# Peptides against a protein of PDB entry 3OIQ, part 156

Target 1, 212 residues: chain A of PDB entry 3OIQ
Amino acid sequence: KNRIFVSSSKDFEGYPSKAIVPVQFVALLTSIHLTETKCLLGFSNFERRGDQSQEDQYLIKLKFKDRGSERLARITISLLCQYFDIELPDLDSDSGASPTVILRDIHLERLCFSSCKALYVSKHGNYTLFLEDIKPLDLVSVISTISTKSTNSSKHSSSELISECDLNNSLVDIFNNLIEMNRDEKNRFKFVKLIHYDIELKKFVQDQQKVL

## One batch from the design tools (peptide; made by RFdiffusion4, then SolubleMPNN)

Design b1_p27_1_s3
Fold by OpenDDE base, seed 5:
Structure b1_p27_1_s3 (fold): chain B 212 residues (1-212), chain A 27 residues (1-27)
Amino acid sequence: as target 1 above (212 residues)
Amino acid sequence: SKEEEEKEKKEVEKEHQEDLDLWEAAR
């Protein structure tokens, strides 16, 4: 099945009311919701949607039906949090109770860029996005990719159907949206409040601000 | 109330099961 690259979560409003579509997008991780009965990941491109919250524009469900799928969900959350230096409570508490993790507004502290593969499943106009694969992206690699405008057709294996252009455009759009949020005095997002705010990110943001 | 919280929990569990059933039907 051909995977569709999605640049906006609004694209799903035009999708069939009964469909199964493999999709892919890049976004920032905004929330983690792990309970005894469900596992959700929130992502956003921070596209302006009027007065609506810009968080959780992509709500992704992990399969959570049995002990095997629950364990896979917990491992997925643990690996993502380890990659992004997100502190989690011990998911293996000796208490026999599955730990609850509720993290929100992750983007206020860390820019967690993620390339997601998901299955869009709709019935009667409602849809769910199921996680198929997730690749965390390194911020330095994201900055370098945008800065170099790498049209270098390096022979990455012909199996990733994503146009390198689609990924780069979405990364640029996310940064532009973050720059607008940073300029808004009412917005809680500020680059200088990121835990990983360094001289490289500062220079990159300053250079992008001159083009906008 | 405790009864409202238990009702909300059952509604969330039902919605989650309906989504899992959709995912299984998609395979």
Scores: peptide ipSAE 0.102, ipTM 0.632, DockQ to the pose 0.050
Fold by OpenDDE base, seed 4:
Structure b1_p27_1_s3 (fold): chain B 212 residues (1-212), chain A 27 residues (1-27)
Amino acid sequence: as target 1 above (212 residues)
Amino acid sequence: SKEEEEKEKKEVEKEHQEDLDLWEAAR
């Protein structure tokens, strides 16, 4: 399948008003919205967009139309939250109501890097992004990837349809945007407020701040 | 298969149309 790598959610403004396009992007998980009727994941690269919220730049819909798709959506959320150490409210409430999960501003506590595959589906000029696949990325692995490529143009031919360069450029851009947000006194985002803020992340941020 | 991929695309297109119809009805 010819999958398009998307570096910005603005790229969709140039997309056809009637199309089905397989896309892939890398972004931070910013929100989870699970209700009885829908499941949405918000992602952001924190690209500067005027006075608009930098959150949920990629709003990804999970199929939620039957018992099978609902179960898959719930499992997907549970696995993501388990991977990122996101505390979910106990889904086992004995009330036969489907548990509602509404999490926002996830990036203020945790950097949840995710590689997403989605279908861009448009009709009549509006579009929806449907999740096809999600790969959570380990922060240590992200930091190592950025740090090693700042010094070595080693052409690792990973046989993935996406240039390893596009992935890395997006990861660098996200970190640069986070550094700018961290420098802004008005921005709620601060690296030191992350639950997983350690000496490694601190050193990495300090080293990246010298290049910017 | 190509047939499964086309079926999935049609199903996603249908769901997108249902979302549009709901959005138009809410206006």
Scores: peptide ipSAE 0.098, ipTM 0.635, DockQ to the pose 0.063
Fold by OpenDDE base, seed 1:
Structure b1_p27_1_s3 (fold): chain B 212 residues (1-212), chain A 27 residues (1-27)
Amino acid sequence: as target 1 above (212 residues)
Amino acid sequence: SKEEEEKEKKEVEKEHQEDLDLWEAAR
């Protein structure tokens, strides 16, 4: 089956009540929930959903069947946190108790752009998204990608499973949503509160704000 | 209540098993 690019987590409301569909999306990492029995990753594109929380719009489950899959989940979390400079409690506690990690609102401190491949699996109208693959995206690379494409709307390369257009549109939409959140005095999100807020990000945000 | 905690634990274990069954059916 071909992989479907998903621009909104609302797309799943129209999906079959009994299906297995390979999907892909781009979003910000918002939460990590690692317990003894499950591992969940929350993602969001911050699409406006009325007065509902814009966090965890994509709730992704990691396989947690056995010690091998649990170890893979823990390694995945460690590598993501290492890539985004997220401080984790030492997962290697010499005490045979597996540490619980609960991180929320990650986007308030760090913009953790991620390209996710998942399986949509539904039964009886309920669905679960299972992680197949995750690629963390560098913020400088995201900014450069958005900045360069404003001038070159004319090459459909017909050979990638995701149109380079769908990826870039999703990245632009995320930044536009973050700019709107930054303008809202009631919203906790502020670019100036990001740990990695630099002159490059500041200039980019200021330039995007003039186009909106 | 201990009975509520045991009920919540059984509901979480059931949800987890349903997710595992869905994952295996997806393969």
Scores: peptide ipSAE 0.097, ipTM 0.629, DockQ to the pose 0.053
Fold by OpenDDE base, seed 3:
Structure b1_p27_1_s3 (fold): chain B 212 residues (1-212), chain A 27 residues (1-27)
Amino acid sequence: as target 1 above (212 residues)
Amino acid sequence: SKEEEEKEKKEVEKEHQEDLDLWEAAR
């Protein structure tokens, strides 16, 4: 089955009420919820949804039903947090309770771009997105990718594979949405409050703001 | 497999609201 690239989490409103569809999207990691029984990852592209929260537009479930899936979920979280320099609360609490991790609003401190592969699984109109694969994206690489494609409109690779164009369009859309949030005085998101805010990101944002 | 597909569909039916409730509790 060909994997479908998803540009908006609203696309799922048009999906079959009883299906399994392999999907892929790019979004920012916004939340991590790990309990004794479940693991959820929140992602967003910050698409405007009226008065709805722009956080956790993609709620992704990790399988958490046996020791093998639990271990995989914990390793996935640890590797993501290590890659993005996210401090986890000490998972080694000597209390024999399973380590609980609840992180929210990750995008307020760090831009954690992630390319996700998931299974859309629906029954009776309800759906869940199950994580299949995740690739963290380096912010410098994201910035460079957006900056270089503004000049090279000349390779139609006619492959039915998730177009490098779809990924780039979604990355541009995310940055445009973040720029709008940064301009809104009521929005908590500000680029200058990011822990990794540097001269490169500053310059990139200033250059993108001139195109909008 | 068809059996795996039906298992995952039952997961959605059982846990979809519980996933939302956990997300809200994590907010």
Scores: peptide ipSAE 0.044, ipTM 0.591, DockQ to the pose 0.359; fails the geometry check

Design b1_p27_1_s4
Fold by OpenDDE base, seed 4:
Structure b1_p27_1_s4 (fold): chain B 212 residues (1-212), chain A 27 residues (1-27)
Amino acid sequence: as target 1 above (212 residues)
Amino acid sequence: KEEEEKKEKEEVKKEYQEDLDLWEKAR
């Protein structure tokens, strides 16, 4: 089955009530929920949804049913957090208690761009997204990709079934939404509050703000 | 078969609602 690129989590409202659909999206990591029995990742593109929270628009379940899947989930979380410089409590506490990690509003401190492959699974009108694969995206690489698209329609090399255009459009849309949030005085999100706020990000945001 | 499908519906709905409620209570 071809993987479908999803630009909005609203697209799932039109999906079949009984289906298994491979999907792919790009979003910011907003939350991590790791317990003894479950592992969830929240993602958002910060699309305006009226009065609904803009966080966790994509709730992704990691398989957490056996020791192997639990270990894979914990390793996945650890590697993501290491990649994004997210401080986790030591998952290896000798206390035999499975460490509980509940992180929220990750986007307020760090822009954790992620390309996710998931399975949309529906049975009875409700759906679950199961993680198949996750690729963390480097912010410098994201900024460079958006900046180069603004200047050059240079077609470089198809190797994924998603058009480079779909990825780049989603990245632009996320940044545009973040710029709008940053302009809103009521919104907690501010670029200057990001731990990794640097001269490059500052310049990029200032340049994008002139186009919007 | 209908009773099993109904039970599976209720279990999936319950698991989904428990996941939502856990998510909401955590907010």
Scores: peptide ipSAE 0.023, ipTM 0.524, DockQ to the pose 0.693
Fold by OpenDDE base, seed 2:
Structure b1_p27_1_s4 (fold): chain B 212 residues (1-212), chain A 27 residues (1-27)
Amino acid sequence: as target 1 above (212 residues)
Amino acid sequence: KEEEEKKEKEEVKKEYQEDLDLWEKAR
């Protein structure tokens, strides 16, 4: 079965009440929830949903059933946090308790762009998204990709089922949504509060703001 | 409060395992 690119988490409202669908999306990492019993990643494209929180629009479950899957989940979290320079709270539990990580509002400090492959599984109208693969995206590479009019990258390996157009459109939509949030005085998100707010990001945001 | 929180954690754990079992059957 072909993997479906998902531009909005609202697309799932139209999905069958009993289905198994390989999906892919790009979004910002917003939350990490690792406990003794579960591992969840929250993602968002910050699509406006009225007065509801724009966080965790994509709630992704990691397999967390046995010691092997738990170890893989912990390694995945560690590698993502290392890639995005996310400080994990010092797991200085001198007690042999499993490390608990609860991070929220990650997007307020860091733009953690991620390309996710997931399995949509629905039953009785409810659905779960299970992580199959995650690729962290470098912000400089995201900015360069949006800034370069996508003329002829015939060189991405035939294994990435995403059209370059779908990825680019979703990245643009995310930035547009962030610009709207930055303009809203009530919204906590501000580009100038990002730890990695540099001259390149500043210039890019200023140039995108002229198009909106 | 601790007993309610423990019960809620057990229900969330059960639902999560049922979802994982559905995913494993789906592969």
Scores: peptide ipSAE 0.057, ipTM 0.612, DockQ to the pose 0.049
Fold by OpenDDE base, seed 5:
Structure b1_p27_1_s4 (fold): chain B 212 residues (1-212), chain A 27 residues (1-27)
Amino acid sequence: as target 1 above (212 residues)
Amino acid sequence: KEEEEKKEKEEVKKEYQEDLDLWEKAR
């Protein structure tokens, strides 16, 4: 089955009311919701949607049915948080209570770029996205990828069915949206408030701001 | 309020389990 690249979560409005579609997108991690009953990941590309919240545009469910799937969800969250240097509250509560993790607005402190593979499942006009795979992206690698492709389409045939163009366009669109949010005085997002704000990110943002 | 919040949590859990069962049947 061919996996569909999704550039916007609005694309799902055109999807069948009863379908199962393998999809892939690139977005920023915005929220983590791990409870005793569910595991959700929120993602956004910060596409303007009128007065609607730009957070959690992609709400992804992890399988959370039994002790085995719950353990896999917890390991997935731990590995993502370790990769992005996200501090988890001590999961080692000696009281055999399942650790609860509720993180919101992650993008205000860290740019957590992620390539997600999901299964779109719709029934009766409602849909759910289930996580199939997640690849965290390094910010330096994202910046270098956007900066170098202004000149040479060297077709490195990586065997990934997704056009390297679709990935790059989505990464550029996310940065453009973040630049617009940073320019808005009412928006909470500011690049200078990111924990990992460095000279490289500063220079990249300044260079992108000249093109917009 | 606590009984309503418990019912809402049980409904959300039921809906989530129905979605998971649909996903499992889809694979």
Scores: peptide ipSAE 0.049, ipTM 0.607, DockQ to the pose 0.050
Fold by OpenDDE base, seed 1:
Structure b1_p27_1_s4 (fold): chain B 212 residues (1-212), chain A 27 residues (1-27)
Amino acid sequence: as target 1 above (212 residues)
Amino acid sequence: KEEEEKKEKEEVKKEYQEDLDLWEKAR
């Protein structure tokens, strides 16, 4: 089955009330919710959705049915947090208590760009997104990708099932949304408050602000 | 009440299991 690239989580409002659709999107990790009974990852593109919170626009469930799937969910969270330098409590505590992890507003401290493959499953108008695959994206690589495309609008590489164009457009849209949030005095998001805020990110943001 | 919180946790577990069963049937 061909995987559909999703640019907005609003696209799911137009999806069939009874369907199973493989999807892919790019977003920032905004939340992690691991309990004894569920594992959820929140993602956002920070698209303006009226006065609603721009967080958790993509709520993704991990399989959490048995000890094997629970272990896979914990490993997935651990690897993501190691990649993004997110401090977690020890998930491997021999103390028999399954550690609870509840992180929110991750984007206020770290830009955790992620390419997600998910399965959209709907039954009665409601839907669930199940994680199939996740690829963390390096911020330097994201900045480089956006910066190079601004100069080379003319190479149709027609060979990936998801156009390199859709990925790069979503990355640009996310940065534009973050720039708007940074300009808003009421918004908690500020680039200068990111733990990894450096000269490269500063320069990139300043250059993108001239195009907006 | 501790009994209402337990019942809500059981309902959330049931809904989550129904979603997982839909996902397993989907693959």
Scores: peptide ipSAE 0.062, ipTM 0.615, DockQ to the pose 0.051

Design b1_p27_2_s1 (from b1_p27_2, 12 letters changed)
Fold by OpenDDE base, seed 3:
Structure b1_p27_2_s1 (fold): chain B 212 residues (1-212), chain A 27 residues (1-27)
Amino acid sequence: as target 1 above (212 residues)
Amino acid sequence: DRFEELLKQEEENEEKTEELYEEYLKK
């Protein structure tokens, strides 16, 4: 199925009022909202939207309607949190109630890059993004990808290469937005406050800041 | 809270789109 790569969540404003469109985007995980009845993931590329919050620009719903879908959602959250080293509150509450997980502002502590496949579903101008697939991206791999493609722009021609170019452009845009946020004294985001802030990330940020 | 507003908006959108999504998954 042809997926549309989405570079901005504003793209959805131009989408049909009644449609089912498979989409793909890359963004940072910003929130997890798991309750007894819902599972939502917030993502952002931190695109500046005037006075709008830069968090949760992509609100992605996981199907949470039956025991099978609930189980899949919970497993998905567990695997994502394990991959990104996100500490979940102890799920072993003896109360028999499904533990509630509400995490916000994840990007303030961890850069959780994710490639998401979702289904845009609209009816009467309202839309929901349903998660179809998620691929967590390793930060070292993201940094490496951005650093290497700045040198090899020479091969133009295949539709698969467009998806890789779009992915890389979006990764660059995210880092540029984070650099701008880091420079803003009013913004809570600071690279030095990331738990995984190391010499490699520091060097990469310093090198990117020279180009901006 | 802006996040609570987003959750409310999502809930309203979900109510309108869930049926169409469930029909899509059955095909």
Scores: peptide ipSAE 0.485, ipTM 0.925, DockQ to the pose 0.874
Fold by OpenDDE base, seed 4:
Structure b1_p27_2_s1 (fold): chain B 212 residues (1-212), chain A 27 residues (1-27)
Amino acid sequence: as target 1 above (212 residues)
Amino acid sequence: DRFEELLKQEEENEEKTEELYEEYLKK
């Protein structure tokens, strides 16, 4: 089956009550929930959903049923945290307990753009998103991609049916939503509070704010 | 806490979907 690009987690409300659908989306990492028994990643594009929180709009499960899958999940978390420079709590608690990581509101400190491949699995109208693959995106590359509005079809390999347009549109939408959040005095999100807030990001945000 | 509510909802969804997912992985 072809992978479907998802621009909104609301799209799943229209999905079949019993299905397996390969999906892909781009979003910001908002939470990590790693325990002894489960591993979840929260993502959001910060789409306005009325009174619903804008965090964790995509809750993605990592397989965590056997020692192999648990190890893969832990390695995945470690690599993501390393890539985004997320400080993990000292996992070296001398208690032979597997390290627990509960991070929330990651987007308040770091913009962790991620391209996620997942399986939408539904039964009786309920669904779970199982992670298949995750690609962290470099913020400089994201900013460059949005800024250059490159109609240049980079001949990236024809195998992923996801148009560069869909990805770029989602990235733009995320930034627009973040700009709106930044303008809202009640919203905790502020670009200037990001640990990685630099001159490039500042300029980009200022330029985008003029278009909105 | 909204996050705890989401986690609970996910657990309830997982219980219902896990069998179908494991069947998919075996194919």
Scores: peptide ipSAE 0.481, ipTM 0.924, DockQ to the pose 0.877
Fold by OpenDDE base, seed 5:
Order: structure tokens, then C-alpha cells, then sequence
Structure b1_p27_2_s1 (fold): chain B 212 residues (1-212), chain A 27 residues (1-27)
């Protein structure tokens, strides 16, 4: 089956009540929930949904059923956090106690752009998104992609053609939503509070703010 | 807490969908 690009987590409201659909999206990492029994990642595009909180719009489950899947989940979290410079406790602790990691509001300190592949699984109108693949995106690369509207069709012969247009539109929408949040005095999100807030990000935000 | 509500909803959704997911992985 072809993988479907998802621009909004609201798209799932129109999905079949019983289905298995490969999906992909781009979003910011907002939470990590790793316990002894489960592993979840929260993502958001910060699409406005009334007065509801805008974090964790995509709740993605990592398979956590057996020792093999648990190990894979822990390795995935470790690699993701290493890429984004997120400090984690040692997940390999010989102490037999599985370390618990509960991180929330990650987007308040770091813009962790991620391209996710997931399996949408629904039964009786309920759905779960199971992680299939995650690619962290470099912020400088994201900014450059938005700024250049890079029609560099690198013919990456990857059989899963993410529409470059869909990716770019989603990245633009995320930044626009973050700009709106930054302008809202009631919103906790501020670009200047990001650990990696530099002159390049500042300039990019200022230039985007003039268009909005 | 909205996050705790989301976690609870996820657990309820997982219970309903896990069987279908595990059947998919076996094919």
C-alpha cells in the first residue's frame, strides 16, 4: 500500500473505523514517555484547536511487548535524544530497573523536527499510531529548505516518494504556528527561550514574521 | 492533566488495536 502523507492529525477523524494505513508526517517532538510497560512519543504541528493544548497531537507508540521490542524502543529513544542533545538517564543500567523517562514540553527548549513513518491501526473507531521509522531533521536544513523553496528534486530513488511539496508545506505551517504562539503573551513558547536560539534562527523568524 | 488523559485514551486504544497490529506483523 502507498504511504499517505498526513498534514494534520485531524485527518485521522476521516479515516476508516477499521483500517491499517501506512502514514507519514513531519512534526516537532513534544514528549517522551518511557516506562517499564510502554514507550510513547508525542509530536505536534501546533495546529490551532480552540483552547486545547497544542502539544502531543500525534501520539506515537513504539512496540513494547517483549524484551526484543523493549530493547529496540530504548535504542530508538537513545539515538533520537543523542541527535537532539536531550539528556537521558543511562537506559542500559545493569541495575535491572528499567529507567523511566518522562519528558514533556520538549518544544519549549528545543525544536526537534522529525519525519515519522507510522502505521495507523484502527478498530471500532479507536486508533493507534505505531512507529515504523523516525528521521530527525536538522534545524539548519529545515530553515534552508523553507527559505530556498528548494526545487532540488534530488531524485532520491527511495520508493516512498514523500512529496517534497507536502514536506515543505508542513514545515512552513509548523513555523507559522510557532510564530503565532510566540506572539501570544499567554503562550509559554518563545523562540528566545530555545537553547539553540542563534542569529540564523533569529533572522529566519524575523523574516517569516514580516510575511505573516 | 490532559497528558494523563491522552495516556489513558492511548492505553484504551492500544488494547483494542494491538491484536490487529500483531496480526498484520505476522503476514
Amino acid sequence: as target 1 above (212 residues)
Amino acid sequence: DRFEELLKQEEENEEKTEELYEEYLKK
Scores: peptide ipSAE 0.483, ipTM 0.925, DockQ to the pose 0.856
Fold by OpenDDE base, seed 1:
Structure b1_p27_2_s1 (fold): chain B 212 residues (1-212), chain A 27 residues (1-27)
Amino acid sequence: as target 1 above (212 residues)
Amino acid sequence: DRFEELLKQEEENEEKTEELYEEYLKK
């Protein structure tokens, strides 16, 4: 079955009440919830949904049923946090208790762009997204990708099942949403409050603001 | 908050979707 690119988490409202569908999306990491029994990742593209919170629009479950899946989940969290320079609470607590990690609103401090592959699983109209694969995206690469394609709509080869166009459009949409949030005085998100806010990001945001 | 509501909804759906997911992984 072909993997479906998802541009909005609202798309799942139209999905079958009983299905298994491979999906892919790009979003910002917004939360990590690791307990003794569960591992969840929250993602968002910050699409406006009325007065509802814009965080955690994609809640992704990692399999957490046995020691092998638990270990894989913990390694996945560790690698993501290492890639994004997210400080985890000391997982090495000498107390043989499984470390609990609850991080929220990650996007307020760090832009953690991620390409996610997941399995949409629905039963009786409810659904769960199970993580299949995650690729962290470098912010410099994201900025470069958006900046270069604004000029060249060159029809590159249709051989990847997911249009490079869909990925780029979603990245642009995320930045546009962040720019709108940054302009809103009521929104907690501000680019200048990002730990990694640099001259490159500043220039990119200023250039994107001229197009909006 | 919205995140706690999403967690609760996930919990209520977990058993039913997880069974279907585990059946899928065995094929």
Scores: peptide ipSAE 0.481, ipTM 0.925, DockQ to the pose 0.775

